# Peptides against a protein of PDB entry 4IGA: the designs that were tried, part 77

Target 1, 116 residues: chain A of PDB entry 4IGA
Amino acid sequence: KRVLIVDDAAFMRMMLKDIITKAGYEVAGEATNGREAVEKYKELKPDIVTMDITMPEMNGIDAIKEIMKIDPNAKIIVCSAMGQQAMVIEAIKAGAKDFIVKPFQPSRVVEALNKV

## One batch from the design tools (peptide; made by RFdiffusion4, then SolubleMPNN)

Design b1_p22_4_s4 (from b1_p22_4, 15 letters changed)
Fold by OpenDDE base, seed 1:
Structure b1_p22_4_s4 (fold): chain B 116 residues (1-116), chain A 22 residues (1-22)
Amino acid sequence: as target 1 above (116 residues)
Amino acid sequence: MLKEEIEKRIKETKEFIEEYYK
């Protein structure tokens, strides 16, 4: 399965790429904001998306809403920070299938990838 | 997914951080 990684932080994208690849998944591509995420989703048609919430241009919740308009069957895993409970709830309501909390254990990422 | 489950998983992550890093 192919994963689109969405995060404005290069370090976070690198970490996720390492975890995803070592778990036997393919990285379809990367996006650095919500607008780019929507565009890359259309272009790459990934099987799974890891979605940061706080990003410039367009936040992760708005990106989820737009991706769900494109593909109602999209498999989106939200990556949230501590203290973002309300935003995680909104992301789930918008159509996200699961969430991971930063800083994360690699095993938690793999579990989410395997279940969506 | 329920609000309570979200809060539980966030709490578990917090506890992991506290245990692992101090």
Scores: peptide ipSAE 0.201, ipTM 0.712, DockQ to the pose 0.082
Fold by OpenDDE base, seed 2:
Structure b1_p22_4_s4 (fold): chain B 116 residues (1-116), chain A 22 residues (1-22)
Amino acid sequence: as target 1 above (116 residues)
Amino acid sequence: MLKEEIEKRIKETKEFIEEYYK
């Protein structure tokens, strides 16, 4: 399965790429913001999306909503910061299938990838 | 997914961090 990684932080994208690849998944591509995420989803047609929803001054929920409009069956895993319960709830309401809390254990990422 | 599960998993993550950085 191919994963689109969405995060504004290069280090986070790199970390996720390592985890995803070691877990036997392919990285379809990367996006650095919500708009790019929507564009890349259309372009790459990934099987799974990891979506940062706690990007500063960025509403990752909007990206989820737009992707869900494109593909109601999209498999989106939200990556959230500690203390962002409300944002996680909103992400789930928007159509996210699962969530991971930063900082995360690699096993949690793998578990989410395997379950969606 | 239930709010309680979200809160639980967040709490577990916090506890893990606290344990790891002891």
Scores: peptide ipSAE 0.172, ipTM 0.684, DockQ to the pose 0.083
Fold by OpenDDE base, seed 5:
Structure b1_p22_4_s4 (fold): chain B 116 residues (1-116), chain A 22 residues (1-22)
Amino acid sequence: as target 1 above (116 residues)
Amino acid sequence: MLKEEIEKRIKETKEFIEEYYK
């Protein structure tokens, strides 16, 4: 399966890329903001999206909603920071299938990938 | 997914940080 990684932090994208590839998944591409995520989803047709919802500059929930309009069967795993319980709940309501919390264990990412 | 499950998993992450120092 192919994964689109969405996060404004280069370090976080790198970390996710390492975990995803070591778990036997392919990285379809990367996006650095919610608008880019929507466009990359259309372009790459990934099987899974990891979506940062705590990006200061853009609400990742809006990107989830837009992707779900494009593909109601989209498999989105949200990435949230500590203290963002409300945002995680809203992301799930928007259509996200699972979530991971930053900082995360690699095994938690793999579990989420395998479950969606 | 239920709110309680979200809170549980967040708690588990916090416990991991405390236990493994990362």
Scores: peptide ipSAE 0.075, ipTM 0.604, DockQ to the pose 0.085
Fold by OpenDDE base, seed 3:
Structure b1_p22_4_s4 (fold): chain B 116 residues (1-116), chain A 22 residues (1-22)
Amino acid sequence: as target 1 above (116 residues)
Amino acid sequence: MLKEEIEKRIKETKEFIEEYYK
């Protein structure tokens, strides 16, 4: 399965890429904001999306909503910061299938990938 | 401990939402 990684932080994308690859998944591509995420989703047609919901320039929840309009069966895993329960709830309502809390263990990422 | 507890609580909330809004 192919994963689109969405996060504004290059370091976070790198960490996720390493974990995803070592788990036997393929990285379809990367996006640095919500608009790019929607564009890359259309272009790459990934099987799974990891979506940061704490991006400073654009809320990842909006990206989730747009992707869900395109593909109601989209498999989106949100990545949230500690203490942002309200944002996670909104992301789930928008259609996210699972969530990961930062800082995360690699095993938790793999668990989420395998679940969706 | 804090992270695990937060994840547990959010997971429970997620499961509730999935059931309620299906």
Scores: peptide ipSAE 0.062, ipTM 0.585, DockQ to the pose 0.035

Design b1_p22_5_s1 (from b1_p22_5, 19 letters changed)
Fold by OpenDDE base, seed 4:
Structure b1_p22_5_s1 (fold): chain B 116 residues (1-116), chain A 22 residues (1-22)
Amino acid sequence: as target 1 above (116 residues)
Amino acid sequence: MEEELKKKIEEIAKKKLEEAAK
């Protein structure tokens, strides 16, 4: 399966890329904000998306909503430092299939990838 | 199904946040 990695932090994208590839998945591409995520989703049609929340240009919640309009079957795993209850609820309502709070163990990401 | 998933995810996220905060 192919994964689109969305995070404004270069280090986080690198970390996720390492975890994803070691788990046997292919990285379809990367995005640094929500607007770029939507465009990359349309272009690449990945099987799975890892989505940060707090990003410039467009936040992750809005990106989830836009991607779900494009593909209602999208498999989006949120990966964010902002794990407040209201944010988690909002992400799930938008269509997220999981919510991973930073910092995380690599095994948590692999579990999410395998289950969506 | 949707409510069950939501509840589970909320609990996981809440626990992780609490662990990081203390």
Scores: peptide ipSAE 0.160, ipTM 0.692, DockQ to the pose 0.066
Fold by OpenDDE base, seed 3:
Structure b1_p22_5_s1 (fold): chain B 116 residues (1-116), chain A 22 residues (1-22)
Amino acid sequence: as target 1 above (116 residues)
Amino acid sequence: MEEELKKKIEEIAKKKLEEAAK
C-alpha cells in the first residue's frame, strides 16, 4: 500500500518515511500543509494518509474534510502533538480513522497502518 | 505524567472511532 505523508516539519516527515518503509509500505509522496495535502491526494491517489493538524495555509482538520469530499473511503491517520480533547473529537468527526499523539513509538504507527 | 495523558487522549479517540463505526 502507498502512503501520503503530511507534516510541516521536515524531521517528522523523515521519521514517518523511515517507519512506513521499514514496515513494508511505499511512500506515495509528501505534503507540507493541508492545501498541498489535498492536491497531492488528487494527484497520487494514495491508499493511506498520515496527517498532521497544526500546519500553515490549511490545518489538518480542514484537509481531512476536503479529502473526504474527494474520497469518502479515504484512510487518514492523524499524527499530532498532544492537544485538546476537542481536537480529537473534531478529527474523528471529519473522518479520521485513527489518532496518534506525538511523541509516538514506531509500533503505534505500524499498528495504525495495518488496521485502517 | 505526559505518557498517561497521551494514553488518555488516545483512549478518547478509540471510543469516538467505535461510535463513528456504528
Scores: peptide ipSAE 0.313, ipTM 0.833, DockQ to the pose 0.050
Fold by OpenDDE base, seed 2:
Structure b1_p22_5_s1 (fold): chain B 116 residues (1-116), chain A 22 residues (1-22)
Amino acid sequence: as target 1 above (116 residues)
Amino acid sequence: MEEELKKKIEEIAKKKLEEAAK
C-alpha cells in the first residue's frame, strides 16, 4: 500500500517515511500543508494518508474534509500534537480513521497503518 | 459503529496524553 505523508515539519515527514518504509509500505509522496495534501491526493491516489493538523495554508481538519469529498473511502490517520478530546472528535467527524498523538512510537503508526 | 470508533480513538488519545503528562 502507498502512503501520502502530510506534515509541515520536514523532520516529521522524514520520521514517518522511515517508519512507513520499514513497515513494508511505499511512500506515495509528501505534502507540507492541507492544500498540497488535497492536490497530492488527487494526483497520487494513495491508499493511506498520514495527516498533521496544525499546518499553514490549510489545516489538517479541512484537508480531511476536502479529501473525503473527493474520496469518501479515504483512509486517513491523523498524527498530531493536539490530542485533546475535542480535536479527536473533530477529526473523527471529518472522517479520520485513527488519531495518533505526538510524540509517538513507531509501532503505534504501524498498527494504525495495518488497521485502516 | 461510528460511536464505537469515536470511543476507541478518544480513549487512545486520552491515554497518550496521560502518558505524556507523566
Scores: peptide ipSAE 0.165, ipTM 0.698, DockQ to the pose 0.062
Fold by OpenDDE base, seed 5:
Structure b1_p22_5_s1 (fold): chain B 116 residues (1-116), chain A 22 residues (1-22)
Amino acid sequence: as target 1 above (116 residues)
Amino acid sequence: MEEELKKKIEEIAKKKLEEAAK
């Protein structure tokens, strides 16, 4: 399966790329904001998306909503430092299949990838 | 929205926040 990694932090994208690759998944591509995420989803048609929330241009919640309009069966795993209850609920309502709070263990990401 | 899935996700997120706040 192919994964699109969305996060404005280069370090985080690198970390996720390492975890995803070691878990046997292919990295379809990367995006640094919600607008790029939507564009890359259309272009790459990934099987799974890891989505940050706090990003410039377009936040992760709006990106999830736009991707779900394109593909109602999209598999989106949120990975964010902003894990407040209200934010978690909002992400789930938008269509997220999981919500991982930063900082995280690599195994948590792998479990999420395997379950969606 | 799947209610059971929501509950599980929220529970996981809450636990992680609890750990991070320590």
Scores: peptide ipSAE 0.179, ipTM 0.710, DockQ to the pose 0.063

Design b1_p22_5_s2 (from b1_p22_5, 18 letters changed)
Fold by OpenDDE base, seed 2:
Structure b1_p22_5_s2 (fold): chain B 116 residues (1-116), chain A 22 residues (1-22)
Amino acid sequence: as target 1 above (116 residues)
Amino acid sequence: MEKELEELIKKIAEAALKAAAE
């Protein structure tokens, strides 16, 4: 399966890329903000998306909503430093299938990838 | 502490998914 990695932090994208690749998944591409995420989703048609929340141009919640309009069957895993209950609920309501709080254990990401 | 928070958020997400599916 192919994964689109969305995060404004280059370091985080690198970390996720390593985890995703070692877990046997392919990286479809990367996006640095929510608007780019939507564009890349259309272009790459990934199987899974890892989505940051706090990003310039467009935040992760709005990106989730837009992607779900494009593909109601999108598989989106949130990876965010914002570990508030309200944010988790909001992300799920928007269409996310999982929520991972930063900092995270690599095994948690792998578990999410395998489950969605 | 980080491990505990990770598990807590996981459980919240799971609960939210169940609620949304019903």
Scores: peptide ipSAE 0.457, ipTM 0.875, DockQ to the pose 0.048
Fold by OpenDDE base, seed 3:
Structure b1_p22_5_s2 (fold): chain B 116 residues (1-116), chain A 22 residues (1-22)
Amino acid sequence: as target 1 above (116 residues)
Amino acid sequence: MEKELEELIKKIAEAALKAAAE
């Protein structure tokens, strides 16, 4: 399966890429904000998306909503430092299939990838 | 403590998913 990695932090994208590839998944591409995420989803048609929330241009919640309009069956895993209960619920309501709080264990990401 | 927070958020997400499916 192919994964689109969305995060404005280069270090975080690198970390996720390492985890994803070591787990046997392919990286379809990367995006640095919500607008780019939507564009890349259309272009690459990945099987899974890892989505940051706090990003410039367009935040992760809005990106989730736009991707779900394109593909109601999209598999989106949120990875965010914003671990408040309200944010988790909002992300799930928008269409996310899981929510991972930063900092996270690599095994948590692998578990999410395998479950969606 | 980090592991405990991850587990708590995981449980919240799971509960939210169940609620959304109903």
Scores: peptide ipSAE 0.454, ipTM 0.874, DockQ to the pose 0.048
Fold by OpenDDE base, seed 4:
Structure b1_p22_5_s2 (fold): chain B 116 residues (1-116), chain A 22 residues (1-22)
Amino acid sequence: as target 1 above (116 residues)
Amino acid sequence: MEKELEELIKKIAEAALKAAAE
């Protein structure tokens, strides 16, 4: 499966890329904000999206909503430092299939990838 | 601490998913 990685932090994208590839998945591409994420989703049609929440231009929640308009069957895994209960619930309501809080164990990401 | 938080968030997400499916 092909994964689109969305995070404004270059080091986080690198970390996720390493985890994703070592787990046997292919990286479809990267996005650095929510607007770019929506654009890349249309372009690349990835199987899975890892989505940060706190990003410039467009945050992850809005990006999830826009992607879900494009593809109601989108498989989006949130990876965010904002692990407040309300945020988790909001992300799920927006359409996310899982929520991973930063910092995370690599095995947690792999678990999420395998589940969706 | 990190593992405990991860597990807590996972449980919240699972509960939210369950609620959304109902």
Scores: peptide ipSAE 0.414, ipTM 0.864, DockQ to the pose 0.048
Fold by OpenDDE base, seed 1:
Structure b1_p22_5_s2 (fold): chain B 116 residues (1-116), chain A 22 residues (1-22)
Amino acid sequence: as target 1 above (116 residues)
Amino acid sequence: MEKELEELIKKIAEAALKAAAE
């Protein structure tokens, strides 16, 4: 399966890329904000998306909503430092299939990838 | 503590998914 990685932090994208590839998945591409995420989703048609929340231009919640308009079957896993209960619920209501809080264990990401 | 928080958030997400599916 192909994964689109969305995070404004280059280091985080690098970390996720390492985890994703070691787990046997392919990286479809990367996006640095929500607007790019929506654009890349249309272009690449990935199987899975890892989505940060706090990003410039467009945040992850809005990006999830826009992607879900494009593809109601999108498989989006949130990876965010904002682990408040309200944020988790909001992300799921927007259409996310999982929510991973930063910092995270690589195994947690792998579990999410395998489950969605 | 990091592992505990991770597990807590996982449980919240699972509960939210279940609620959304019902």
Scores: peptide ipSAE 0.458, ipTM 0.875, DockQ to the pose 0.048

Design b1_p22_5_s3 (from b1_p22_5, 17 letters changed)
Fold by OpenDDE base, seed 4:
Structure b1_p22_5_s3 (fold): chain B 116 residues (1-116), chain A 22 residues (1-22)
Amino acid sequence: as target 1 above (116 residues)
Amino acid sequence: SSAELERLIKEIAEKKLAEAAK
């Protein structure tokens, strides 16, 4: 399966890319904000999206909403920092299939990828 | 429900805090 990685932090994208690749998944592409995420989703039509919440231009929640308009069956895994509980709930309501709290163990990411 | 989601997130938060405290 192909994964779109969305996070404004380069190091986080790198970390996720490493985890995803080692788990046998393909990285479809990367996005650094919600607006880019929506555009990349249209372009790449990935199987799975890992979505950060706090990003410039467009946050992850709004990105989820827009992606769900494009594809109601989108498989989005939210990766959220500790302390953003309310936003995680909002993301789930918007259509996220799972959520992972930062910092996370690689095995948790793999679990989420395998589950969606 | 919203309440169920809140409980779930709370549980995860507590687990993370417990792990960090050890």
Scores: peptide ipSAE 0.115, ipTM 0.606, DockQ to the pose 0.119
Fold by OpenDDE base, seed 1:
Structure b1_p22_5_s3 (fold): chain B 116 residues (1-116), chain A 22 residues (1-22)
Amino acid sequence: as target 1 above (116 residues)
Amino acid sequence: SSAELERLIKEIAEKKLAEAAK
């Protein structure tokens, strides 16, 4: 399966890319904000999306909503910081299939990828 | 911990979603 990685932090994208690749998944591409995420989703048609919440230009919640309009069957895994409970809940309501709290263990990411 | 927080959020989310479905 092909994964689109969305996060404004280069280090986080790097970390996720390593985990995803070592788990046997392919990285379809990367996005640094919600607008890019929506654009890349249309372009790459990935199987799975890892979605950060707090990003410039467009946040992850809005990105999820837009992606779900494009593809109601989108498989989105939210990756959120410790203090973002309300936004994680909104992400789930918007259609996210799972959520991971930062900081996370690689095994947790793999678990989420395997379940969606 | 991260895992504990995820469990907490999951419980809250499930309750909210269940309420919205009623």
Scores: peptide ipSAE 0.233, ipTM 0.742, DockQ to the pose 0.045
Fold by OpenDDE base, seed 5:
Structure b1_p22_5_s3 (fold): chain B 116 residues (1-116), chain A 22 residues (1-22)
Amino acid sequence: as target 1 above (116 residues)
Amino acid sequence: SSAELERLIKEIAEKKLAEAAK
C-alpha cells in the first residue's frame, strides 16, 4: 500500500517515512500543508494518508474534509501533538479513521497502518 | 502519557459521535 505523508515539520516527515518504509509500505509522496495534501491526494491516489493538524495555508481538519469530498472511502490517520485534543476530536468527526498522539512510538504508527 | 491521552480522546470522540447520530 502507498502512503501520503502530511506534516509541516521536515523532521516529522522523515521519521514517518522511515517507519512506513520499514513496515513494508511505500511512500507515495509528501505534503507540507493542507492545500498540498488535497492536491497530492488527487494526483497520487494514495491508499493511506498520515495527517498533521496545525499547518499553514490549510489546517489538517479542512484537508480531511476536502479529501473526503474527493474520496469518501479515504483512509486518514491523524498525527497530532498532546495540546490539540479538541482538534483530534474534530478530525474524527471529519472522517479520520484513527489518531496518534505525539510523541509516539513507531509500533503505534505500524498498528494504525495495518488496521485502516 | 501519549497512550493514556489517546484512550481518553477516543472515549470522548465516540461519545460525541454517538450524540451527533441521534
Scores: peptide ipSAE 0.216, ipTM 0.741, DockQ to the pose 0.046
Fold by OpenDDE base, seed 3:
Structure b1_p22_5_s3 (fold): chain B 116 residues (1-116), chain A 22 residues (1-22)
Amino acid sequence: as target 1 above (116 residues)
Amino acid sequence: SSAELERLIKEIAEKKLAEAAK
């Protein structure tokens, strides 16, 4: 399966890329904000998306909503910082299939990838 | 911990989603 990685932090994208690749998944591409995420989803048609919430230009919740309009069956895993309970709940309501709280263990990411 | 917070958020989310489905 192919995964689109969305996060404004370069180090986080690198970390996720390593975890995803070692788990046997392919990285379809990367996005650095919500607007780019929507564009990349249209272009790449990934099987799974890892989605950061707090990003410039467009946040992850709005990106989820736009992606769900494009593909109601999109498999989106939210990656959120500690203390963002309300935002995670809104992301789930918007259509996210799972969520991971930062900082996370690699095994937690793999678990989410395997379940969605 | 992150795992503990995930469990808490999941419980809250499930409750809210169930209520919205009524």
Scores: peptide ipSAE 0.247, ipTM 0.745, DockQ to the pose 0.045

Design b1_p22_5_s4 (from b1_p22_5, 19 letters changed)
Fold by OpenDDE base, seed 3:
Structure b1_p22_5_s4 (fold): chain B 116 residues (1-116), chain A 22 residues (1-22)
Amino acid sequence: as target 1 above (116 residues)
Amino acid sequence: MKEELEKLIEEIAKKKLEKLAK
């Protein structure tokens, strides 16, 4: 399966790329904000998306909503430092399949990838 | 606190799956 990685932090994208690759998944591409994520989703048609929340141009919640309009069956895993209950509920309501709080263990990401 | 938050996330995800399955 192919994964689109969305995060404004280059280090975080590199970390996720390493985890995803070692878990036997392919990286479809990367995006640095929510607007780019929507564009890349249309272009690449990935099987899974890892989605940050706090990003410039468009935040992760809005990106989830837009992607779900394009593909109601989209498999989106949120990966965010903002693990407050309200944010988790909002992400799930928007269509996210899972929510991973930063900092995380690599095994948590692998479990999410395998589950969605 | 992290463990409790993770449990909450899992419970929310479970409820979502149940909603999709009905």
Scores: peptide ipSAE 0.027, ipTM 0.527, DockQ to the pose 0.039
Fold by OpenDDE base, seed 1:
Structure b1_p22_5_s4 (fold): chain B 116 residues (1-116), chain A 22 residues (1-22)
Amino acid sequence: as target 1 above (116 residues)
Amino acid sequence: MKEELEKLIEEIAKKKLEKLAK
């Protein structure tokens, strides 16, 4: 399966890329903000998306909503430092399939990838 | 906290399934 990695932090994208590839998944591409995420989703049609929340231009919640309009079956895993219940609820209501709080263990990401 | 978060997600998922069934 192919994964689109969305995060404004270069180090986080690199970390996720390492985890994803070591787990046997292919990286479809990367996005650095929500607008780019939506564009890349349309272009690449990935099987899974890892989505940050706090990003410039467009935040992750709005990006989830836009992607879900494009593909109601999108498999989006949120990865965010903002693990408050309200944020989790908002992300799930937007269409996210899972929510991973930063900092995370690689095994947690792999579990999410395998589950969605 | 991790377990509580997982339970919350599970509860939300269950509610969504119930909504879809109705």
Scores: peptide ipSAE 0.026, ipTM 0.528, DockQ to the pose 0.035
Fold by OpenDDE base, seed 4:
Structure b1_p22_5_s4 (fold): chain B 116 residues (1-116), chain A 22 residues (1-22)
Amino acid sequence: as target 1 above (116 residues)
Amino acid sequence: MKEELEKLIEEIAKKKLEKLAK
């Protein structure tokens, strides 16, 4: 399966790329904000998306909503430091399949990838 | 979905507690 990685932090994208590839998944591409995420999803049609929330230009919640308009069956895993109850609920309502709170263990990401 | 949400809330709580303890 192919994964689109969305995070404004280069270090975080690198970390996720390492975890994803070691788990036997393919990285479809990367995005640094919500607008790029929507564009890359449309272009690459990945099987799974890892989505940060706090990003410039367009946040992750809005990106989830736009991607779900493109593909109602999109498999989006949120990966964010913003571990607030309201934020988790909002992400799930937008269409996220899972929510991983930063900091995380690599095994948690792998479990999420395997579950969706 | 309700059970899944509850698990996510538990995860958030654990992370908060870990940060406060450090």
Scores: peptide ipSAE 0.027, ipTM 0.542, DockQ to the pose 0.074
Fold by OpenDDE base, seed 2:
Structure b1_p22_5_s4 (fold): chain B 116 residues (1-116), chain A 22 residues (1-22)
Amino acid sequence: as target 1 above (116 residues)
Amino acid sequence: MKEELEKLIEEIAKKKLEKLAK
């Protein structure tokens, strides 16, 4: 399966890429904000998306909503430092399939990838 | 599916907050 990685932090994208590839998944591409994420989703048609929340241009929640309009069956895993209950609920209501709080262990990401 | 996940996450969040409040 192919994964689109969305995060404004280059270090985080690199970390996720390492985890994803070691787990046997393919990286479809990367996005640095929510607007780019929506564009890349249309272009790449990935099987899974890892989505940050706090990003410039467009935040992750809005990106989830826009992607779900494009593909109601999108598989989006949120990965964010913003783990407060209200944010988690909002992400789930937007369409997220899982929510991973930063910092995380690689095994948690792998489990999420395998379940969606 | 979505509703089930929401409920699960809410429960986990509550437990986490309780732990931090100790």
Scores: peptide ipSAE 0.028, ipTM 0.515, DockQ to the pose 0.051

